# Ledger of designs, part 87: peptides against a protein of PDB entry 6FRK

Target 1, 411 residues: chain A of PDB entry 6FRK
Amino acid sequence: NEEVLNAMLKEVCTALLEADVNIKLVKQLRENVKSAIDLEEMASGLNKRKMIQHAVFKELVKLVDPGVKAWTPTKGKQNVIMFVGLQGSGKTTTCSKLAYYYQRKGWKTCLICADTFRAGAFDQLKQNATKARIPFYGSYTEMDPVIIASEGVEKFKNENFEIIIVDTSGRHKQEDSLFEEMLQVANAIQPDNIVYVMDASIGQACEAQAKAFKDKVDVASVIVTKLDGHAKGGGALSAVAATKSPIIFIGTGEHIDDFEPFKTQPFISKLLGMGDIEGLIDKVNELKLDDNEALIEKLKHGQFTLRDMYEQFQNIMKMGPFSQILGMIPGFGTDFMSKGNEQESMARLKKLMTIMDSMNDQELDSTDGAKVFSKQPGRIQRVARGSGVSTRDVQELLTQYTKFAQMVKKM

## One batch from the design tools (peptide; aimed at target 1 L326 F332 T334 D335)

Design b2_p26_7 (made by RFdiffusion4)
Pose (drawn by RFdiffusion4):
Structure b2_p26_7 (pose): chain A 374 residues (1-38, 47-273, 303-411), chain P 26 residues (1-26)
Amino acid sequence: NEEVLNAMLKEVCTALLEADVNIKLVKQLRENVKSAIDNKRKMIQHAVFKELVKLVDPGVKAWTPTKGKQNVIMFVGLQGSGKTTTCSKLAYYYQRKGWKTCLICADTFRAGAFDQLKQNATKARIPFYGSYTEMDPVIIASEGVEKFKNENFEIIIVDTSGRHKQEDSLFEEMLQVANAIQPDNIVYVMDASIGQACEAQAKAFKDKVDVASVIVTKLDGHAKGGGALSAVAATKSPIIFIGTGEHIDDFEPFKTQPFISKLLGQFTLRDMYEQFQNIMKMGPFSQILGMIPGFGTDFMSKGNEQESMARLKKLMTIMDSMNDQELDSTDGAKVFSKQPGRIQRVARGSGVSTRDVQELLTQYTKFAQMVKKM
Amino acid sequence: EAEALVENFERRLEALKELEEMLEEE
C-alpha cells in the first residue's frame, strides 16, 4: 500500500513538472501531500486537490478600484509577456463596466510601441497618452497621469517597457517611473509558457517595485500556466485576470478552481421530541423539580412519570430509524404525514409498531398546541 | 392517562420557570 501511494504520487509530480511548475514546489508538494495524508481515484485526487488549493492561496485579497477616485495602475513584466496587449484588455474591461478609463504609453524603447497602444486604444474607443518624441518614461507617465487627473479619470493604466532583472538600468528606471506617478496597484503580467526562470525574475520585480497583482496571459493555448505558482509565491500577489487570446475581449477574471483542474488534468413532532429528550436527560432530576415550596401540586401522579422517563428511548429507535431529511426537517411531523410510507420503515427495524404512534400522535398534537401557545 | 401526561409536563415547565426565578432572586 506504500507502493500504490508512490506510483500514483510520482505520476502527479510529472503532471506538474510538465505543466511548468517549479521543481522546488513539486518536490515540496510531494512531501506535503505525503505527510498530510497520514472510488479509489477519488480518495486520492481529492487529497491532491486540497493540497493544490493550499498553494494557489496567497492569503491576500485583490486590489479593487474605487469609483469616484483616481486609480493609477502600473503594468510590469518581462519582455514580450503581453503588457501592451493586457493594457487595452483591462482598460476595455473597466470601460465596459462604466469606468472613465484611459491609457498611457510610457515605453520609450520598443519600436512601434506608442503606435501599438495607439491602435489598440483607437479601436476600443479609449483615451490614450504617449509620445513619439519623449525619450523619458518618467516624463511620459508623470505628464500623462497629470493630464488625466485634471480630466478626472477613474482608471489610469500606465504601460511600461519590458525589463529583466540582470538589467539594473531598466530596474532603476522602473522604480523611478513608479515613484513619479505613485500607482495604487502594480500588476505583474507573465506569460503562461514560462519555465523555471519565473521565480527569479518575479522575485526581483517584487524587490525593486511593489507588485500587488499578477495577470497570466497566453493561457488560450497549450500552456497550463504552472509558472504562476512561482510568481504568486514570489510577488505575494493573487492572480486577478487571465488572458485567453490576442483580441481585446479575450480577457476574464481569474478563478482558482478551473485553473487548478486544468493544471492537474413553530412546534413539530421533532421539537416535541427534543424538549422531551432534555426532560428525560433532566428526568432523573424530576425530584428537584418537586422541591419548590408551595409548588408541589403533585408528584409522579398515577405513576405515569416513570414511563415518561421510558418512552424516549423507544422514540429514539424512531429517530435512529430516521435519515437526515426527516431529522433535519423544519417540521419533522410533516415529512411523515404526507408519506405515511415512512411510518412503516421506522416501525420495522426499530421494533416499535405503527399503532404506538397513534397514541403518540395524540400526545404530539396536544404538545404541539401548548408550545405555539407558549 | 394522556391528560395526566400533559398535566405532568405542564407542571414540569412551570417548576423550571419558578426555579429560574428563585435563582434570579438569589

Design b2_p26_7_s1 (made by RFdiffusion4, then SolubleMPNN; from b2_p26_7, 16 letters changed)
Fold by OpenDDE base, seed 2:
Structure b2_p26_7_s1 (fold): chain B 411 residues (1-411), chain A 26 residues (1-26)
Amino acid sequence: as target 1 above (411 residues)
Amino acid sequence: SIDELVKQFEHILKALEKLKKLEEEK
């Protein structure tokens, strides 16, 4: 039993180290897992692998939980959020993503560029903000970030903005002058939250960088960027441990929508290569797929209509980036869909839905929709004309429906 | 391709089925 435990712990420790988890945290986890596993329960014929996985999972959850409740903005108040982090961490992009996230939730959101060090920092922020229709402030002439931040915060407070995001200068190295500048900005604007932005791809350097920021400024939240497939995210554990601050969001790519609230359980499941089963459950539940008890019953009876397919396409469209959904499925890597293939796939789904919008209830609700069209070919021509597509496009849709209906009958 | 979309949807359905089985086992 102890040999099996030690072998499995060695594999887990190796996987965590390969995932850029700090070696100190991996050692501590190994000790905690050994202390949490009842060897007597493992002797009773319980699935030793499941027990060890569960113990590892619980200890990883504890490593991601700093024991501090994440700051949340208050509706109807002016919430000042200051961003800090190294150059290249994705900080400026993350400011825009967070602003867009709150704007989509009906918050009056704005952006301030207090990065005076980088040439074109304000132009970059302005470009991102303009694309997202987010109000912004900055200067082309003012070189003091304290002045820009103070004036911008005052302006947007007077205009009754609820979310005021301040992007600061990031430098390539830990420079005392940068930390002094950040402290001066923080003292001037009195932020309600200071967000440290970390690049997940920097691996073992995450701890030292996160600690250097926390030692100089009151970091209260962490955002981890570049979790687009190749970054194993283990650096996030190091950031939490060093900052004693919760991860609030993750950046999953370059698009403004490649941004999501951090969920501990899904993240740990993904880190262990178990897939994001809980995040998939949560997304499925958020889609109210459970309100489709009728669909689940139909699927249980091997019934699948064109309407059921349409509703599933609507659900996929609501889940957002299809790559994120697939990346939640165990054994599907984040690389399963290139971003280009995703937009094309969504455009194809929308085309298929547009064809189905030209179908009647008899065609949509038939348990053998393909047979309804095969018996009366004039229906294909009607649907093709109604949707502005070829008869071939309608036949291709019916062929796909038949493939899905055959799959559901085998379920 | 549409065949890729079909495969992707098949994978989602299989994942949902696995999730349902995991919930029924709790």
Scores: peptide ipSAE 0.033, ipTM 0.392, DockQ to the pose 0.190
OpenDDE base, seeds 1, 3, 4, 5: peptide ipSAE 0.019, 0.017, 0.020, 0.018; ipTM 0.344, 0.321, 0.360, 0.327; seed 5 fails the geometry check

Design b2_p26_7_s2 (made by RFdiffusion4, then SolubleMPNN; from b2_p26_7, 16 letters changed)
Fold by OpenDDE base, seed 1:
Order: structure tokens, then sequence, then C-alpha cells
Structure b2_p26_7_s2 (fold): chain B 411 residues (1-411), chain A 26 residues (1-26)
């Protein structure tokens, strides 16, 4: 029994280390899981594998919970949120994502660029803010970040903004001068929350980096970026442990919408390869995919048209990165789509949609679309010319449609 | 119901999976 437990714990510990979980946290988890199982094995004839998984899940949940309530903005008040983090952490992009998140929720939100060190920082923030229709402040001439931050905060307070986000300078290294500048900015603007932005891709360096920020600046919240399909999120645990501060949001991609509130249970479920069924339901509901009831009813009747296939391709494109969606499904590990395969798959999908955009309603709405094209080969040549593709590409699409429609008829 | 949404969702995912397998063979 103990040998089997130790072997399974070794596999779990290896998987957590491969997920960039800090070695100290993995050791502590191993000891806690051992102690928890030694107490529970006395009580239940349950499958030992399920007990170990549940014990690991409980201990991971405790590692993500710092025991501190996350700061939340107060409606109808002025909330100043200062962002801190290294250069390349995704800090500036995350400021825009957070501003957009609150703006979509009906908060009066603005952005301040207090990054005077990086050439083009203000232009980047201005571009992101303008695309999202978020009010912004910054200077091309002022070099003191304290002056810019103070003037920007005062301006937006006077204009009754509810969410005032201040982006600060990120440097390449932990320099004392950077922390002094951050302290001067913090003292001048008196932020209600200081958010540390961390890149998940730095792996085992997450703890040391997060600790260095917490030791110099009163970090109250953490945002973890680059939690795309390759970052297993173990760095998030290291950041929480080092800062003793909750993760409030995660950045899941490059788009302004690739930003979500941090949920402990879904995150740990995903980390363990159990999937995120809840986040996937939430994402399906946010997409208003209720129009899929009509599709599912058609699929139940063994009906599938080229239009139904096109609408599914549109839905896949609206769902965003297919790797993220698959990574939310139990048993579809994040490894199932390398970033290269996703761009190629999206390019293929877009090519197929472009072919279908050259089809007419009679071709799209036919329950036997392949037979419509087989009876009149001139349709294939028309569609090929209209979409700028070969007649072979159209025939390949029709062959795939036919295979799919035959599978639907057998369901 | 949540169960109906989960079942609907499983069917959508199964359809998407089959569509992906078709796209990977193109």
Amino acid sequence: as target 1 above (411 residues)
Amino acid sequence: SIDEQIELFKKILEAIKKLKEILEKL
C-alpha cells in the first residue's frame, strides 16, 4: 500500500514540477497529502487513486488560497489601481485588459501611462486604449513618472472616474532604482490596490521574482499572464506563496478579451487535467450559442448542411483559440494543439469558410450539398473562381462535408 | 437545467472534435 502511494505521489510530484510548481511547494504538498491519506485510509474502501487525486486537489486549493480576501473596487468611488512588474511580463497589455473588463461591466474606467523609461510605452498604451475606447493620460515630454501619475490621477478623479489604472515602468532586471520609483509613485497617488503582473512562462523563477517585488512594494493582488495552452500555471502557485496575495485575474492570450477573473477550483481542475467544464459552460453561455439548439435538433434528425458547417466554423472562430477550448475539455490536454498547429488550423478553417462564402443559398441549405455539386460540376468551377482556390480544394471540402454528414446520419 | 446544458455542451464538443479531426485531415 505505501509503495503504491509513494509511486503515485512521485508521478504527481513530477507532473507538478513539469507544471512549473516550485520544488518547496511540491515537497510540502507531498507531506500534506501523505498525512491526509494516512488519516483517510483508515476510514474508506474507496479507490486509492481517487483518494490521492482528491487529497492533491484539496492541497493545491490551499496553496492557491493565501487566506486573504481579494481587493474589489467600490462602485461610485474613485478606485486607484497601480500596476507593477518586470518588462515583458505583459503589464501594459494587462492594464488595457483590466480597463476593458471593468468598462464592459459599466464602470467609468481610464488608463494612465507612467512608463517614462520605455520608448513607445505611451504610444502602445494609447493604441490599446483607443482600440478599446478607454480614456487615457500620459506625456511625451514629462520624464518624471510621479508627476505624470499624480496629474493623471488628479485629472481623472476630478472627472469622476471610478477605475483609475496606472501603468508604471517595467525594467529588465530587479534594480533598486525601479523599486524606489515605484515607491515614489505609490506614495504620490495613494493607490487603493497594487497589482503585481507576473509572466507564467518564467517557471521556477516566479517565486524569487514575486518575493523581490513583495519585499519592496506592498503588493496586494497578483495577475498572472501568458497562461496560454503551454503554461501549466504552476508559477501562479509560486506567486501566491511568495506574495501572500490572491490572484485576481489571469491573462489567457493576446486578445483584449483573453482575460478572466481567477477561479481557484477551475484552475486547479485544469492543472490536474480534469478540464474546466464550468468555465467552458460560462464561455458557451457568453457566446450566446443558444442558436446551437437549432443545430443540435438538426443533428438529432441526421440533417447537416454546408450552412450548418459554416455556422459551426464561425462559432469555433468566435470561441477564440481552439487550444484554450480544448484545454477546458476533460482529457484534452493543453498539448493537443501546439501554437503552430492552431494558427494553421485557423488558416485552414478560414480557407474553408472563404470557399463557402462563394456558394449560393441553394448549395449551402441543401441537405445533400455534395449531390447538388455532383449533378452540376459547373458549380464547383464557379465556387473555385469566386474564392480564388482550385477545383480540387472545393472537391476536398465537399468530400469532408460528405464524410461529416454521413457521420451525423449515423448518430 | 444544468444537466441539459452539460448534455448540449457535450454534443457541441463532440461535433467540434469531429470537425477538428476533419480539418486536420485536410
Scores: peptide ipSAE 0.011, ipTM 0.330, DockQ to the pose 0.021
OpenDDE base, seeds 2, 3, 4, 5: peptide ipSAE 0.000, 0.007, 0.010, 0.005; ipTM 0.286, 0.312, 0.327, 0.289

Design b2_p26_7_s3 (made by RFdiffusion4, then SolubleMPNN; from b2_p26_7, 15 letters changed)
Fold by OpenDDE base, seed 5:
Structure b2_p26_7_s3 (fold): chain B 411 residues (1-411), chain A 26 residues (1-26)
Amino acid sequence: as target 1 above (411 residues)
Amino acid sequence: SIDERVKLFQQILEALKKLEELKKKE
């Protein structure tokens, strides 16, 4: 029995190391799991594999819980949120994602660029903020990040902003000068929350990086970025352990919508390859797929239109990257879509939707859209011209639609 | 491939359908 347990724990430990979980945490987890497993219960003929998986799951849930309540902004107050992190962590992009998240929730949100070190930092923030219609502040002439941060915070406080996000300079390395600058900015603006942004793809280096930031600044929250198809997210455990701060959000791609509140159980389930049923349910709920009773009823009747396909593509695009959706479905491993295949897949979906935007209601609402186009070839040419694509691209869309409609008729 | 996308979309639809069936049982 102990040999079987040790063999199974070795497989779990290997899988956790392959998921970028820190070696020290994996060792501690192995000891905790051994202590939590009652050998007497394992003798009772219960599925030993299921017991070990449950024990591992429970111990991983404890590792991502720092025992500290996450900071939350107060409605009707000015909440100053300072971002810290290395260059390339996705910090600037994450500032925009967080601002957009709060704006969509009805918060009066703004962005401040206090990164004077990178010449293109303000232009990048301005571009992201403008696309999201988020108010922003920064300077092309001021070189002191303390002055920019202070002036920006004062301005937006006077304008009664509720969420004031300050992006700071990210350095390539942990330098004392960076930490001094961060402390000076923090002392000047007195942030209500300091958010450390960490790249999940750094793997085993996550602990040392997170600790170095926590030892210098009062990190109260963690955001983990690049939790798309390459990073299994094991570095997130290291960040929580090192900072003793909760993960509040995860960045799941390059789009402004590729950002979600962190949920412990779904994340651990995904890390173990068990799927994220709860996160899938939440995404389904956020999509208001309850309004899709009409779609499900159509699907039950074997009816599927080009409009129904368009609406499903919109839903898929709102759910985020396909690899994340698949990684939420039990039995679909993360290996099914490489990062390059996701962006290409989303670009292809957008292209297909642009073709359908050039279709009329008669074409979109037909129960046999492909037959409508086959009967009147002039429709293909019209749609191709309207969408700026070839007639071949429209025919390819109609071929795809026909395959889907045939599958729906067989359901 | 187009066939992989079709399979993926079908799997998502089946998963969504199963989730709705689970909600109706609660």
Scores: peptide ipSAE 0.006, ipTM 0.257, DockQ to the pose 0.138
OpenDDE base, seeds 1, 2, 3, 4: peptide ipSAE 0.007, 0.006, 0.007, 0.006; ipTM 0.291, 0.266, 0.295, 0.282; seeds 1, 2, 3, 4 fail the geometry check

Design b2_p26_7_s4 (made by RFdiffusion4, then SolubleMPNN; from b2_p26_7, 16 letters changed)
Fold by OpenDDE base, seed 4:
Structure b2_p26_7_s4 (fold): chain B 411 residues (1-411), chain A 26 residues (1-26)
Amino acid sequence: as target 1 above (411 residues)
Amino acid sequence: SLDDRVKLFQQILEALKKLEELAKKL
């Protein structure tokens, strides 16, 4: 029994180390899991595997909880949010994503570029901000980030902006001069929140980097970037442990919409390959599937039409990158989230929708759509010509629909 | 229930993924 427990804990520890979880945290987790199981093994009859998984899950949740409530902006106030982080962390992109997130929530949001060190930093921020229709400030002539940040914050305060995001310089090689500049900016603008942006792909270096920032500036929030499938996310645990600051958002891709509020349980579930059930629930609720109560009732009754499939494809297209959705489903490991697969999957969904756009209401609304086409093969040729595809592509769609409709009938 | 809606949605997504995987093999 103890050998089996130690073997399973070794596999979990190996998987966590492979997920870029810091070796100290993995050791501590192993000890805490052992102590938790040794106390629970007094309860006869639970599957040891489920107990270990639950204990590991609980300890990972504790590692992501800094015990500090996340800062939230106050409506009708001027909230200054300063961004700090290394060059290449995705900091500038994340500033735009956060600004866009708040703008979509009805906040009067703006961006300030106080990165004077990186050539083209202001042009990049301006491009992102303009594309998102977010007001921005910066200078092509001022070299002091303190002056730019102060002037920009004052300007947007006077214009009654509610969310004022300040992007700072990121440096890799001169930590001391960067930290001095960050302190000078922070002292000048008096931010309500300092956000450390961390790249999840840095792995084991996340702890040391996050600690270096926290030891120099009063980091109050963390944003983790590049969680789009290549980064196993274990570095996020190291950042929370080092900064003692909550993760508030995650960046899940390159698009401005590839940004979501951080949720502890979904993140840990994803890290363990258990899927993001809560994020899936939120995405389902965001889709207003209440307008699809009729669809849900049809599905419960084992009814599924080509129109119902089309509406589901539209819903998937609205949910964003299909890889992110798949990464929320239990048993879909991160390996399915390769960027190349997203564009191809979206192109395939669009192709299938284009085929269905060439179908008539009788074909779309039939409870036996495949039989409608099988009885009148001329319909396949019409749809193929209308959508600019082969008759084989239409037959393939109908074969897929038939498999799906059979699955719905078994629900 | 919310759980039933989620379970149904997961089953739909699993089905859609199987469709996508089938589409990838073509």
Scores: peptide ipSAE 0.008, ipTM 0.318, DockQ to the pose 0.039
OpenDDE base, seeds 1, 2, 3, 5: peptide ipSAE 0.007, 0.006, 0.006, 0.006; ipTM 0.304, 0.288, 0.296, 0.280; seed 3 fails the geometry check

Design b2_p26_8 (made by RFdiffusion4)
Pose (drawn by RFdiffusion4):
Structure b2_p26_8 (pose): chain A 374 residues (1-38, 47-273, 303-411), chain P 26 residues (1-26)
Amino acid sequence: NEEVLNAMLKEVCTALLEADVNIKLVKQLRENVKSAIDNKRKMIQHAVFKELVKLVDPGVKAWTPTKGKQNVIMFVGLQGSGKTTTCSKLAYYYQRKGWKTCLICADTFRAGAFDQLKQNATKARIPFYGSYTEMDPVIIASEGVEKFKNENFEIIIVDTSGRHKQEDSLFEEMLQVANAIQPDNIVYVMDASIGQACEAQAKAFKDKVDVASVIVTKLDGHAKGGGALSAVAATKSPIIFIGTGEHIDDFEPFKTQPFISKLLGQFTLRDMYEQFQNIMKMGPFSQILGMIPGFGTDFMSKGNEQESMARLKKLMTIMDSMNDQELDSTDGAKVFSKQPGRIQRVARGSGVSTRDVQELLTQYTKFAQMVKKM
Amino acid sequence: EEETEALVEAFERRLEAIEELEEMME
């Protein structure tokens, strides 16, 4: 049985290693689902599913904008990850939700970058800012957020150039662009086909600049996006959106369950009964109930007080014979009144008859009356 | 019928005795 756990466990470790999941997290997840584990494919895959929900959970809720206030969003990520494409996908998303959204092109390096964001904004009917001539992105971002602030826009999305960590020049310039415009949220956009080099770059981005949200693009293809587990752990940020194509409307919020599945592949007879059950539990205590000075009108009249401390176990064989629908019903007496066929199976395996209940049903009706009167 | 009436009267008396014990404790 120890061999059936390991053959089926190394087959999921290969399923995650093929889904570009970091080898550090696969080896760690393997001995996490081995230590926490101490119709067969369901008792195993349910344990694997709960262990994955434990990894995709960063514990941090997403940054959401406030209507009526200026929200500056700054995009960061590697070269070619889809920042300019996801910039228009997000401005189009909020503009359709009713936000005064605008775009700013703070890329002064990539050829045809302003022309790219201009044509994406021209198509989606979204205001845009940038420059063919201005070579300083700190100047383009500052003079753009200033312009769209004096025009009272609520979503101001600043696009930046692609950068990698070994370029300290572009990492300083990213930190200065973030210090000039002071963004309310910084989004780390990552390609879904990224391999093992993802945790190092995503971590260096978190160190130089404060990354609060992560977007995973190019998920409409064969890439399952296992590199996102390493960006969530590195940036400490949740995934808010995913990209699912080249168009502007190929964009939707991140849901954890479908991504992990792809990455993996009035008084009733019942109340009359419980009140009784507690009066039998407090039943050997009936002599305490006759203590009160001047109250003792009677005690154990006609000896029927002894069987009121004996009927509740026989009535329990009826509850033992009951399932969760009759037991958890608001009116435990209405489930059997409509279907007196349930009065015969309660009588079979519990040994009580269907006759005994007629005297109980009268005793029940009188009890149900005095509580609605209570 | 007489036994059912005696059971109902014994049950009501238990409820009143619980209430009067709660008052004595207060």

Design b2_p26_8_s1 (made by RFdiffusion4, then SolubleMPNN; from b2_p26_8, 15 letters changed)
Fold by OpenDDE base, seed 3:
Structure b2_p26_8_s1 (fold): chain B 411 residues (1-411), chain A 26 residues (1-26)
Amino acid sequence: as target 1 above (411 residues)
Amino acid sequence: DEKLDNLVKQFEHILKAIELLKKLEE
């Protein structure tokens, strides 16, 4: 029994190391799991694998919980949130995502660009903020981030903003000068929360970087980015351990909506490669997919119409970024969608739906929609004119539909 | 063609996910 336990723990430890979990944390977890498993309970015929997985899961949950309550903004107050983290961590994008999240929740939100080091930082923030209709502040002429941050915070306090997000410089050529600048900004604006933004893709470097920030500034929250990539997020455990601060949000893509509140259970499930079944259930339930019973029954019978395809495209669009959905499915790795393809894929789905909006019920509800169009080519020209697309675009849609209908017939 | 094959794969995965979710609610 002890040999079997040690072998299984070795496999789990290997998988955790491959998930970028720090070697010290993996060692500690192994000891804690070994101490938590009663060898006598394993003798009673319990599924040893499930028991070990459950013990590992419990210890990972403890590693993600720093025992500190996450900071939350107070409604009707001015909440100053300072962002810190390296260049390339996704910090600037995450500022916009957080601002957009709170704006959608009915908070009066704004953004301040105090990154004077990176050329075009303010233009990038301005572009993101303008697209999201988020008020912003920054300077093209002021080079002192303390002045910009102070003026921006004062301005938005006077305008009764509830969420004031300050983006800072992520990298100086000298690390010491960056940390001094962050301290000066923090001292000037007196933030209610300091958020460390960490790129999950940096792997084993997460602990050292997170510690370096915590040793200089009072980091109270962590946001982990790029969890849509190859990184399984094991570095997030290292960041929590180093900062003693909770993860509050995760970034799951490049879109402004690729941002969600951190949930411990789904995150650990994903880290272990179990998928986010709960989050997928929650998303499916949020979609009110009650109407999908009729679709699944049709699919079981190998029936698939252009309307059924349209409804599925609507469901995909309602579920949000498709990469997130795929990353929630057990056994589908995060690698299935290359980062750049999501917005293009959504735009393409929307284009296809616009073409289908110009189809009639006979065309949409036909079990052989492609044959309806092939028998009467004038239908293709009508749909093309109605949707403002080429006849080629309609033919491409019908080719896509035919591929889907063939796939459904093989299921 | 590659963009179409990706869309087909995406759709297949969603269908599998929906089927899996239904089996978990049973």
Scores: peptide ipSAE 0.021, ipTM 0.397, DockQ to the pose 0.210
OpenDDE base, seeds 1, 2, 4, 5: peptide ipSAE 0.025, 0.013, 0.013, 0.011; ipTM 0.396, 0.368, 0.354, 0.371; seeds 1, 2 fail the geometry check

Design b2_p26_8_s2 (made by RFdiffusion4, then SolubleMPNN; from b2_p26_8, 14 letters changed)
Fold by OpenDDE base, seed 3:
Structure b2_p26_8_s2 (fold): chain B 411 residues (1-411), chain A 26 residues (1-26)
Amino acid sequence: as target 1 above (411 residues)
Amino acid sequence: DERLETLVKLFEHYLKAIELLKKIKE
């Protein structure tokens, strides 16, 4: 039993290390799991694998919980949120994402660009803010970030903004001058929350980086960025351990809405490659498919046309980044889709839709589906010519459709 | 084709999510 436990723990530890979980945390987790597993209970015929997985899951949940309640903004008050983080962490983009998130929830939200170091920082913020219809403040002439931050905060306080987000300067490296500037800004504006933005793609460097920020500024919240299939998220555990601050949000792509509240259980499930069925359900719920009684009735009766497939592809494309959606499916590793594979998968879906755009209503709405094309092979040639593809590509589409229609019939 | 299998699995889980969501709302 101990040998089996050790072997399984070795596999889990290897997977966690490959997920950029810090080696110290992995060692501690291994010890904690060993202490939590009763070997006698394991002998009683319980699924040893499930028991170990549950113990690992429980310990990972503890590692991502700093034991500190996350700061939340107070409605009807001016909440000043200062962002800190390195250049390239996605800090500026994350400021816009957070602002947009609160704006969509009915908060009076604004953005301040206090990044005077990076040329074009204000233009970038302005572009993002304007696109999202978020009020913004910054300067093209003022070089002191303290002045810009103070003036911007004062302006938006006087205008009764509820969420005032301050983006600060980043640097390529941890520099004393950066930390001094951040402290000066923090002292001037007295933020209600300081958010550290961390790039998950930096892997094993997450702990050292997060610690360096926490040692200099009162980081109270963490946002982890670039959780879009390249970063397995193990660095997030390191950030929590180092900052002793909760993860409040995660960035899951480049779009302004590729941003979600952090959920512990789904995150750990995804980190372990167990998928996120709950997150998938939430994403499907956002589509309001329950309001589509016609679709539900068709699915109940096992009816599925080429048009129905087309509509479902449109819905899948609306769920967000394809890599994120796939990463919610059990058995798809977080790295299953590289950015290149995501674009290719989306291009493939679009190609399939383009082929269907060359079909007529009789073909799209036929309850016989692919049999319409088998009975009249000239239809395949017409569709192929109309969509600029081979007859083989049309046949492949029909084969895919047939598989989907068979799945619907099993529901 | 691994890409086809991926799309098939995605669609299967998408349908399952719809079914589960329906059961939760009932």
Scores: peptide ipSAE 0.191, ipTM 0.753, DockQ to the pose 0.112
OpenDDE base, seeds 1, 2, 4, 5: peptide ipSAE 0.131, 0.175, 0.145, 0.134; ipTM 0.711, 0.736, 0.728, 0.721; seeds 2, 4 fail the geometry check

